# Ledger of designs, part 66: peptides against a protein of PDB entry 5VZU

Target 1, 271 residues: chain A of PDB entry 5VZU
Amino acid sequence: GRTLEDIFHEHMQELILMKFIYTSQYDNCLTYRRIYLPPSRPDDLIKPGLFKGTYGSHGLEIVMLSFHGRRARGTKITGDPNIPAGQQTVEIDLRHRIQLPDLENQRNFNELSRIVLEVRERVRQEQQEGGHEAGEGRGRQGPRESQPSPAQPRAEAPSKGPDGTPGEDGGEPGDAVAAAEQPAQCGQGQPFVLPVGVSSRNEDYPRTCRMCFYGTGLIAGHGFTSPERTPGVFILFDEDRFGFVWLELKSFSLYSRVQATFRNADAPSPQ

## One batch from the design tools (peptide; made by RFdiffusion4, then SolubleMPNN)

Design b2_p14_5_s2 (from b2_p14_5, 8 letters changed)
Fold by OpenDDE base, seed 1:
Structure b2_p14_5_s2 (fold): chain B 271 residues (1-271), chain A 14 residues (1-14)
Amino acid sequence: as target 1 above (271 residues)
Amino acid sequence: MEKILEENRKLFNE
């Protein structure tokens, strides 16, 4: 039978061959595009910029993280055999926070799956409702004829009327024990662990996270065939690290900020 | 879908 090593070797050979075909079929015609770093905004969850992902046989992936109001996007700077450069590898909905359970229940993949799928259904409902309101407003520009009707004037003013009375009744204020919503201490990371059966190439991921959000990841077949978005979880660890849990793939990708400074990488100011 | 998921699982797990 084929060993796991044989399968891995065959797959790596296929990926190398695909890379060779893609580079060779265009007679070495390479198109270069300048990449600019996104401008930072005060309300950005973290500083936008380049992040290095390391997951699977893709090796080194570079993504640009950017913020767009209540959405974040990871855009591929490096392509892979499935997804070309310039595609949005991840889209994060900053409106839909994922609340992770306790550390014991975080090990349960089915619990994470339940939480993510419930949020996915809410996002789907909100998209359906928002689509209906935009459709109805455009209909009735009937040509209302210009009839000129005239100016008339009148004025009148006055009247005052009066009094009515004062009734007392003094019902006792029931002691509504306001359950003090403990202010979500913005600063303390929660314990984090990957669910059992989620693959991570690096076991060295942060064991605490700041917050999590619902997101979708892009997957495709070789040569960008049948691209689709799958549900996942964006995990913010710190200012320089985030992860993405690919729910349907049962995989985790860790992204770390590229610490290199680039000269003249700032976007030209919009004239 | 499932074929693409399986193709991508290989890429993520290798």
Scores: peptide ipSAE 0.425, ipTM 0.929, DockQ to the pose 0.624
Fold by OpenDDE base, seed 3:
Structure b2_p14_5_s2 (fold): chain B 271 residues (1-271), chain A 14 residues (1-14)
Amino acid sequence: as target 1 above (271 residues)
Amino acid sequence: MEKILEENRKLFNE
């Protein structure tokens, strides 16, 4: 019978062979593109830049994190057999926070799944509503036939009418109790644990998180076949670390900032 | 979908 070691060895050989085939297919046409680091903005959740991910048999992945208003993007700098370089591996909706339960309930995968799928449904509803408003606005530009009807000049007249009295109706300004946005307690991270049955290649992940957001991850078959977006959770740990929970994969990816300084990596100023 | 999920689960879990 095949040993577990034989199966692991065969699978590692297959992955090495796939990596070799993938790299060798480009032997005749390597296109080098300069990568520019995104400029940091004051409103960015953390400093944008390069992050290294370690997840599964893909080994080391480099992702560029960038901010685009209320969206964040992880762009692959390194390709893999499934997803080529330059693809958006993760898309984060910074409008849709994920509220993690207490540490006991965080161990329940079904609870996390419920929370994420509820947010996914809200995002879907918002997209449908915004699609209807954009659709109805286009329908009313029927071609107004420009009938040229002429310029008649009529001039009249000035009437003055004066007086109407200052009715004092002191409509009490209903105290719209601005629901005090509880100042996001920017300070103390929430205790964090992965749900039972979510795989992590390393148990050495931060045990506290600052905040979580809804996002989607890109998955595909070998050779970028049938690419699909799957629901997930972006977890901000600190300025230099974030995670992504791939809900349907039951997998966790940890990303850590690349501390290397790059000379001349800034985008050229728009002339 | 399920075939791609299974393929990626192997890659993420190994």
Scores: peptide ipSAE 0.419, ipTM 0.927, DockQ to the pose 0.604
Fold by OpenDDE base, seed 2:
Structure b2_p14_5_s2 (fold): chain B 271 residues (1-271), chain A 14 residues (1-14)
Amino acid sequence: as target 1 above (271 residues)
Amino acid sequence: MEKILEENRKLFNE
């Protein structure tokens, strides 16, 4: 039988051949675009920048993580046969935290699937409601022709009358101090495990996570055919590591910060 | 859909 190594080599050869075919189809006309690192903002969840994913036989994937208010984006710096460079491989909604269950229930893929699909439904509802408010707000700016309504006369102010009784009853308002949900202590990592049946190329993923968010990943066929966004979970492990669970693919991608310093990679200041 | 999922699954799992 073919060994796993034989299959790996055959697949590597196929990927190299595909890359060669793609480059040859464009008469070797490669467009080089300068990459600028996104500026860091105080409110960024972590420092934005380049992250590397290891995709086994496919080699190194480079993703730019950037923050856009309450959204984060992973942009492919390296393309693959399915998703070209410059595409947003992941889009993260920082409004929608995923609460992971205990470690026992984290092993249950159906539980994770339930949690993610419930959040997906809330995100869809909020998008529909916000679409309606934006639609209704434009309809009401009909030109109010300010017809000068005529000066109707000062009808007189009748004066009555006095009575004063000062009933005291000092009912203490029980301050139901709505226990402000303590912002989940950003400091203690939750125990983390992948669900059973979620594939990871790297079994050496962090076993604790800081927080998780709802997100969507981009998937497509070869040559970027039929691109679609599928639900997933962004997992922040630390300042230098995040993961993405592709729910429908039952796969996990681990990304680690590129520690290389790039000279002249800062975006020009917006003039 | 299934073909795309399988094709992407190969990219993520092989």
Scores: peptide ipSAE 0.030, ipTM 0.715, DockQ to the pose 0.538
Fold by OpenDDE base, seed 4:
Structure b2_p14_5_s2 (fold): chain B 271 residues (1-271), chain A 14 residues (1-14)
Amino acid sequence: as target 1 above (271 residues)
Amino acid sequence: MEKILEENRKLFNE
């Protein structure tokens, strides 16, 4: 029977062959696009910029993290055989936090799957409702025919009357104990572990995270065939590290900030 | 879907 090693070697040979085919096909026409770093905003979850990922057999990937109101995006700077450069490899919904359970229950993939799929369904419902409001608002600019509404008269309805009494009943104010919403302690990291059966090539991932969000990852077949978005979890570890759990792939990608300072990499001021 | 997931699982896990 084929060993796991045989399968690994065959897959690595296919990837090397694909890389060779792609590099050889592009040898005749390399187009260079200047990349600008996104400007930082005060409301950005972390400083936007370049992050390096090392996951799977793809090797080194570069992703640009940027913030767009209540959304964050990871844009591929390096392409791969499936997803070309310039595609949004991850899209994060900063409206939808993922609350991780305790460390014991974080090891349960089915629990994480449940939490993520419940959030996915809410996001889908919100998109359907918002799509209806945008559709109905355009139809009602029918011409206001100025029908002259006739001056119907001032009926003087009358003045009655005086009396009723002062009943005292002193209903006790029931102390509605306002459950103090514990202010989300933005500072203390939660213990973090990958679920059992989620592949991480690097076991050296941060064991504490600041917060998690619902997101989608882009997957495709070779040559960007049948691209689709799969549910996942964006995990913010710190200012310089984030992860993405690909739920359907049962895979984890770790991204670390590129610490290089770039001169003249700032976007030109909008004129 | 399944074929793409399987292809990508190889890429991510192997």
Scores: peptide ipSAE 0.420, ipTM 0.926, DockQ to the pose 0.668; fails the geometry check

Design b2_p14_5_s3 (from b2_p14_5, 6 letters changed)
Fold by OpenDDE base, seed 4:
Structure b2_p14_5_s3 (fold): chain B 271 residues (1-271), chain A 14 residues (1-14)
Amino acid sequence: as target 1 above (271 residues)
Amino acid sequence: MDEVLKEMSELFNS
């Protein structure tokens, strides 16, 4: 029987071969582009920037985290055999917070799966409803023939008159029950554990998280074949660390901020 | 779909 060592060796050989094929195919024409760091905004969940991920067989990944209103995006700075550089490896919907259960129920993959799939269905419904409103408005501009309405004359009619009766219509301010946005209790981290059967490369992940959000991860076959977005959970641990649970893959990726300072990494101001 | 998910799962779990 193949040993675990044989399987690991064969897999490492395949990865080296894939990396060699990939590099050798691109050896003839490397285009370098300057990367600019995303601007930080006060309303950003954390400071945007470069994060280091560790995927299983792919080794070191660099992802740029950026914020776009109620969305966050992880853009691959490093490509891999499946997902090329410049692709959005993760898209996070900051409108759709995931509430993790207690620590005992967090160990249940089926419970996490249920919660994520319920949020996925809500996101799908909201997209369908917003799509219908955009569709109905375009239909009715029939080409009204611009008949040249004739130049009817200047009639002068007159100046009267002032009477300013102030109707005191005391419209009761309907109590817009401001759904109290429960102040995101940003302060107390929730105990965190991966579900049983979710693979992590290392058990050394933060055991406390600040908040979680619904997101989608990009998956593809080798050479970016059949690219698809799969449901997942973005987990904010702290200012410098986040994770992503790939629900369908039953895997977890940890991302840590790149602490290197880059000179002139800011985008030039639009002149 | 299932083959890509399997391949990706194998790559993440290896």
Scores: peptide ipSAE 0.015, ipTM 0.517, DockQ to the pose 0.573
Fold by OpenDDE base, seed 2:
Structure b2_p14_5_s3 (fold): chain B 271 residues (1-271), chain A 14 residues (1-14)
Amino acid sequence: as target 1 above (271 residues)
Amino acid sequence: MDEVLKEMSELFNS
């Protein structure tokens, strides 16, 4: 029978061959595009830039992380046999924080799945509602011809009188204890563990995370066939590390900042 | 759909 090692070796050979065919087919049509680093903004969750992921059999993945208001994007700088370079591999909704449970419940994949699917449903509802408001708002700006309705005269209706007494009822202002929105403890890392059955490809991932967000990842077959977006969790560990849990794939990708300084990588200022 | 997810799951778990 084929050993697991034989299957792995055949699959690795196929991926290497596909990568070689892909690179060799493109040898005749390599469009080199200059990559510019995205500008950093004060409101960015972390400094934007290049991150390296390990994709096991696919090898080294380079992703550009960028921020777009309440959204973050991971764009493939390196392609793979499934997803070409320049595709948006992950889209993160910074409006929809994922609250991880305690470490015991974090080990339960079904609990993480429940939390993510509930957030996915909220995102769908908000998209439907916002689509309706944008639709209704355009319909009513018919040009109301401002017919100048004539100045009907100021009828002087009369001066009725004075008296009612000032009842002093000194109702004590009940201290509405404004429930102090506990400032989101942005500073203390939460203990983090992957759910049982989520593959991390033997990577040593950080055991504390700063925050998590709902996101979607792009998946496709070989040659970018049937591309679709699947639900996932973006996990911010620190300034230099983030992860993505691919919920449907039961996999985790770790991304680490590329520490290399790139000269002349700044985007030309828009003139 | 299921074949692509399976293929990718195999790619991720191998």
Scores: peptide ipSAE 0.014, ipTM 0.482, DockQ to the pose 0.584
Fold by OpenDDE base, seed 1:
Structure b2_p14_5_s3 (fold): chain B 271 residues (1-271), chain A 14 residues (1-14)
Amino acid sequence: as target 1 above (271 residues)
Amino acid sequence: MDEVLKEMSELFNS
């Protein structure tokens, strides 16, 4: 029978061969696409831009992080044998924060899985409720038969009238001390560890995170076959680093900001 | 690693 090592070796040879075939096919026809950096907004969670990740067998990946109101998107700049360039590798819902447990319970993959799947079900419910409201509004355009109703010309009427009175009543506005929601301590990072059995290709990941959000990651077979979105966790470490936990794959990807400065990378102003 | 960043930097600065 094939060993796990034989299967791994065959898979690595296949990935190298696919990468070689793709690279060798590009020698005859290169399509260059200009990439523009996404505009930064004051309400963006971090500065948008290019991030480098390592998907180990695929090597270096470049992802563009952009913000779209209450959503963030990671778009692949580099393709791989499974997912071509230009695809949205991650989509983050900034409405659905993930609260990580204490450091002991963070080691439990089943606890992280429970938390993420509970948020996934809330997101599905909200999508179903919003889909029903959009569905009921379209039903009532019955065909109004164009009856040709005629030209009638009416008429005048008039005038009245007056009065005044000024009632005083001076009800004291009770000081509803708006309990200032203490700005949730957004600045103090919490201790972070990957769950046991989550694979990381980089053991040097930050051991403190600022915040986490629910998201979905795109997975596919070779040649972009059967693409699907799987649940995951976006982890913000700092201004220059984020991670994504692929829940179903039991894998972690670390992304670090590209520090290179690009000239003429700003999108042309919409004329 | 640096080659892809170099190629991208060349693509953005050309």
Scores: peptide ipSAE 0.000, ipTM 0.375, DockQ to the pose 0.023
Fold by OpenDDE base, seed 3:
Structure b2_p14_5_s3 (fold): chain B 271 residues (1-271), chain A 14 residues (1-14)
Amino acid sequence: as target 1 above (271 residues)
Amino acid sequence: MDEVLKEMSELFNS
């Protein structure tokens, strides 16, 4: 029977061959597109830009992180044999924060899985409720019967009806205690560890995180076959580093900001 | 291939 080592070696050879075929296919007709960096906004979770991921045998991956209100997106700048360039590799819902447990319970993959799947179910419910409100609003366009009736312009007069008294009903302003969003204490980040059985390329990842959010990652077979969105966790470590836990794949990807300054990478001002 | 990836890696690690 094939050993696990034989299977791994064959898979590595296939990945190298696919990478070679993919790069060699570019020798014929390259379409170059200018990439512009997304504009930074004050409300962005971190500065948008280019981040470097490393996926073992896939090598260097460049992802552009951008913010779109309460959503973040990671767009592949570099493709791989599974996911081509220009695809959204990750989609993050900044409304749905993941609360990590204590460091002991963070080691339990089943606990992380439970937390993520509960958030996924909430996101699904919110999408169904918002879909029903949009559906019922369209049903009441009953047929505008086009009845043509021509009725005349009667002009009648300005009657001055009277001075009804100011009832003083001093309805106490119910203090809508705006739940003061406790200013997210820019405090000491939470201790962070990967769950047991989550694969990382190395053990060199930040052991403290600022915050986590629910997200989905794009996965596909070779040649972008059967693309699907899988649940995951976006982990913000700092201004220059984030991670993504691929829940179903039991894998972790670390992304680090590209520090290179690109001249003329800003989008042209709309003239 | 390795040289271009190395050069890109060097450009992005500098």
Scores: peptide ipSAE 0.006, ipTM 0.432, DockQ to the pose 0.029

Design b2_p14_5_s4 (from b2_p14_5, 8 letters changed)
Fold by OpenDDE base, seed 3:
Structure b2_p14_5_s4 (fold): chain B 271 residues (1-271), chain A 14 residues (1-14)
Amino acid sequence: as target 1 above (271 residues)
Amino acid sequence: MKEVLEEMSKLFNE
């Protein structure tokens, strides 16, 4: 029978071969496309731009983070053997904040899994409800046969009636105490630790996080076979660092901002 | 599917 070592060695050989095929495709006609950085908006969670991730056997990954209202998107700038360049590697729902438990309970993978799966179910329900409203609205455009009924011109009358009684009803303005969402104290990051059994390439990840959100990550086999979206957690550490917990893979990816300034990387102004 | 997840998990753990 194949040993675990034989399977590992074959898999490593396949990865090396896929890397070699990818690098040998440089001898083929390459289509270069200019990449433009997304414009920054005041309401963006952090400045959009290029981030670098490390995926060991895949090496250095470059992802573009962009914001689209209440959604964020990570788009692969570098492809790998599984996910080609230009694919959306992560999608973050900024409507669905993940509240991490205390540091002791953060070590429990099952607790994180429970929290994420509860949010996934809410997202699924909201999508079903919004799909039903869009479905019922289309059914009532039965073809109104425009029968051309004729233009009868009826004219008349003016009647005046006046009466003005000023009923005083002093309806007390119910103080809708707008629960001032206490501005989430922007300053103190929550203590952060990866759950036990979540793999990280480096133990050198930030031990405090600002915010977490529900998201989905794209996974596929070699050659982009059987692509699917898996649930995960986007973790904002700071302005220059975020993570993604791949829940089903039990893996953590750390992304750090590319500090290199690219001249002329701004999108041309729409003329 | 399970094989792809196991393969991807290996790739992330290497």
Scores: peptide ipSAE 0.017, ipTM 0.544, DockQ to the pose 0.508; fails the geometry check
Fold by OpenDDE base, seed 5:
Structure b2_p14_5_s4 (fold): chain B 271 residues (1-271), chain A 14 residues (1-14)
Amino acid sequence: as target 1 above (271 residues)
Amino acid sequence: MKEVLEEMSKLFNE
């Protein structure tokens, strides 16, 4: 039988071959598309821009981070054999903060998995509820009642019925203590460690993080086959570094800001 | 799907 090593070697050879085909196809028909850096907004979690990602075996990738209200988006600038350039590799829901446990419990992958899946279920419920409100609002185009004819006058009578008393029951308004969203303490980063069994190519990741959010990552087979979104964790380390934990893949991708100054990379002002 | 995830998981773990 093929060993796992044989399958790996064949798969690595296929990846190298695909990478070679991609790089060789680049030599033959490069469509250059100008990339514009997204404009920074005051409410952006960090400055948007280009980040250098490390995707395990895929090597070095460039991702553009952009903000879209309460969502952040990582868009592949460089493609890989599985996910082509221009695809949204990560989507982050900035509404759904993930609270990491203590450093001891952060080592437990099952604990992180539980936390992420609970947030995933909340996001799913909110999407279902918001989908119903949007659906019900369109349905009441009431039928055009056809004007039926002016039929006749009948008169009848009077009857009485009675009395029922005014029961007072003063139901106290239960103060729904809106759990005050504690303002995201922009303060001291919490200790951070990857769970045991989460692969990172480099153990050189920040050991403190500012905050984490729920997100989804795009995964696919070779040639962008069967693309799906899997749950994950966006980890903000600092202004120039973030990570993504791919929960189902048990992998971590570190992203570092590209410090290169690009001339004329600013988006044209919307005229 | 599972095979792709397993292949991808292998790819990321290597």
Scores: peptide ipSAE 0.015, ipTM 0.530, DockQ to the pose 0.564
Fold by OpenDDE base, seed 1:
Formats: C-alpha cells, structure tokens, sequence
Structure b2_p14_5_s4 (fold): chain B 271 residues (1-271), chain A 14 residues (1-14)
C-alpha cells in the first residue's frame, strides 16, 4: 500500500510540476491586473492592505486583507495550483468572536474543534432565520383588480390659527449616571499556542494573540476543482500579523504585513 | 520557480 510518505512525496512532486507547467506555459501570455489598496476606515480592526502568507508547500502567497462592515476578507493576489488569484481565500465574521480556552486546553485540538463547530452552527441558524423572514413577505401580491376609482375633487380645507401657550415645565436635571466606561479592555494579549496535530510551516508564530474570530477558508482541488468553504479561526496577533487555523486541514497559516510602500495604489475615487 | 519566489520574497521583505 502507499505510505503516507509516498502520498506526500507524490503530492509535493505534483505541486512542483504543476507550478512549473503554469509558469512555463504562461511565459508568453501574462495578463496584468492593477491592484488597488482598500481604503482604511476608523472602525477597521487593523489597517487593511497586503499580507505575505505561508501556505505549507505552496510557498509564498500574497493576500489582500479588506474590511466590509462586520466582515473581513482575505483575497488572493497570488494564485496557486488549487486556488487562482482573485479568489477570497478567507472570509472572517467579526460578529462571532472565538474565545480560546486556557493555554493547557488550547493544546487540545478537539476542544478548539468543539468551540469552532458550535459557532458554525450558530452562524448557520442565524442565516436560516434571516432567510425565512425575507421569504414570507413577498407572497401576498394577490391580483389587485384594477377598478378605476373615480376622480374625486380638490377640497380647499382652511387656514386655522396661532395659539402660542409657553408651557414652563421645569424638568429636573436627571443625574446622568456616568455609565462608567468599562475601560475598553485594551485586549491584553492572551497566551496562544497551536493545538497538537495542527501543522505550521514555521514554529515561529506569536505566542500571544489579541482577538480571535470565526471564519471560513476556501479549499479546492488542483485546477480549482470542487471549491468549498471550510471552518476556521482567524487569529489577530498584532497590527501587522494575523493567522488562520484551517480546522479540517489541521493547518495554520501565518500572514505578515507587506511593509513595501506602493505609489499610486489608491483606488480612483468613485465618480 | 525558487528564483521567482525568492525575488518575490525580496520584493515584499524590503
């Protein structure tokens, strides 16, 4: 029987061969697309922009992180043999925070899996409930018979007047109980460790994280065959680093901000 | 390939 090592070696050879075929076949027909950086908003979780990712055997990947209200998106700038450029590699739901357990329980993959799948089920329920409310409202357009209601006339109803009584009501100054601004717990980074059995290309990942959110990652076979979205965890480390745990793949991808400044990368103002 | 990835890695680490 094929060993896991044989399967891994064949898959690595196939990935290298596919990348070589893609690079060599496209040497004569390069399509260039201009990339515009997303505008930054005050409510953005971090500054949007380009991030360098490491996807296991796929090598260097560039992802553009953008914010869309309560959603964040990672869009592939570089394609791979599985997922072409321009696809949304990750979609993050900023409404659904993941609470990581203590550092001891973070090592348990089954505990992380439980937490993520519970959030996935909540997201699915919310989508079903919101879909039902939108469906029932359209049904009752019964055929309004077009009875020609007659042209009833203009009546000029009159001008009544002015009375100005100045009611004095001396409403007491209700004590504005200053709702103690719970000090925005400037999220003191919680200790972070990958679960046992989650593969990382580099063991050099941040050991503290600021926030975690539920998200989905795009996976596909070679040539973008059978694309599907799998559950995962977006991990914000700092302003320049985030990670994604691919739950089903048992893999972790680290993304670091591209520090290069791009001239004329701003989107043209919508005219 | 390794060269293109190294060149891309240089372009984005500078």
Amino acid sequence: as target 1 above (271 residues)
Amino acid sequence: MKEVLEEMSKLFNE
Scores: peptide ipSAE 0.000, ipTM 0.419, DockQ to the pose 0.030
Fold by OpenDDE base, seed 4:
Structure b2_p14_5_s4 (fold): chain B 271 residues (1-271), chain A 14 residues (1-14)
Amino acid sequence: as target 1 above (271 residues)
Amino acid sequence: MKEVLEEMSKLFNE
């Protein structure tokens, strides 16, 4: 029978051959596009920029991390056989924090899956509710009342409406206890472990995380066939490292900041 | 696609 090593070797050979065909075919017609680094904002979770990812068999990938209000995006700078360069490999919802359980329960993939799927359902509900509010606001195109003819200006008199005393109904403003957004305790990093059966190319991942968020990852077949977004977990380890758990793929990708300095990589100021 | 993802998931889980 084919061993797993044989299948892995064949798949690696195919990926190497595909990369070779791509590089060799592009050697004659390279379109270079300048990439600009996203500007850093004070409200950014970490400094935006280039990160190197290790995707199992695909090898080294470069992703641009950028922030867009309450969303973060990982954009592929390097393409792969499935997903071309310029695609958003990950989209993170910074409104939907994932609370990891204790280390014992973190080992349980089904527990992580439950937590992520519950958050996914909340995100879907919020999208439906926000879609309904935007929909109902357009429905009151009241009937085009036919323009009635300009009836004459009857000049009727200024009736002195009486001095209605302002009733001082001091309705106590009910203390809407603004659920105090517990200040994101920049607390000591939570102990972190991958669930059993989630693969990492390197077991050398950070064993503490700062925070986690719900996100979606882009997956596709070869040649970008049938692209879809799958649920996952963005894991912030530190200023220079984040991970993504691909829930359906049962895989983990570690991303580390590219420490190279790029000259003239700043986006031109919008004139 | 699903088969490739399942094969990849197998290759990663072993």
Scores: peptide ipSAE 0.012, ipTM 0.474, DockQ to the pose 0.340

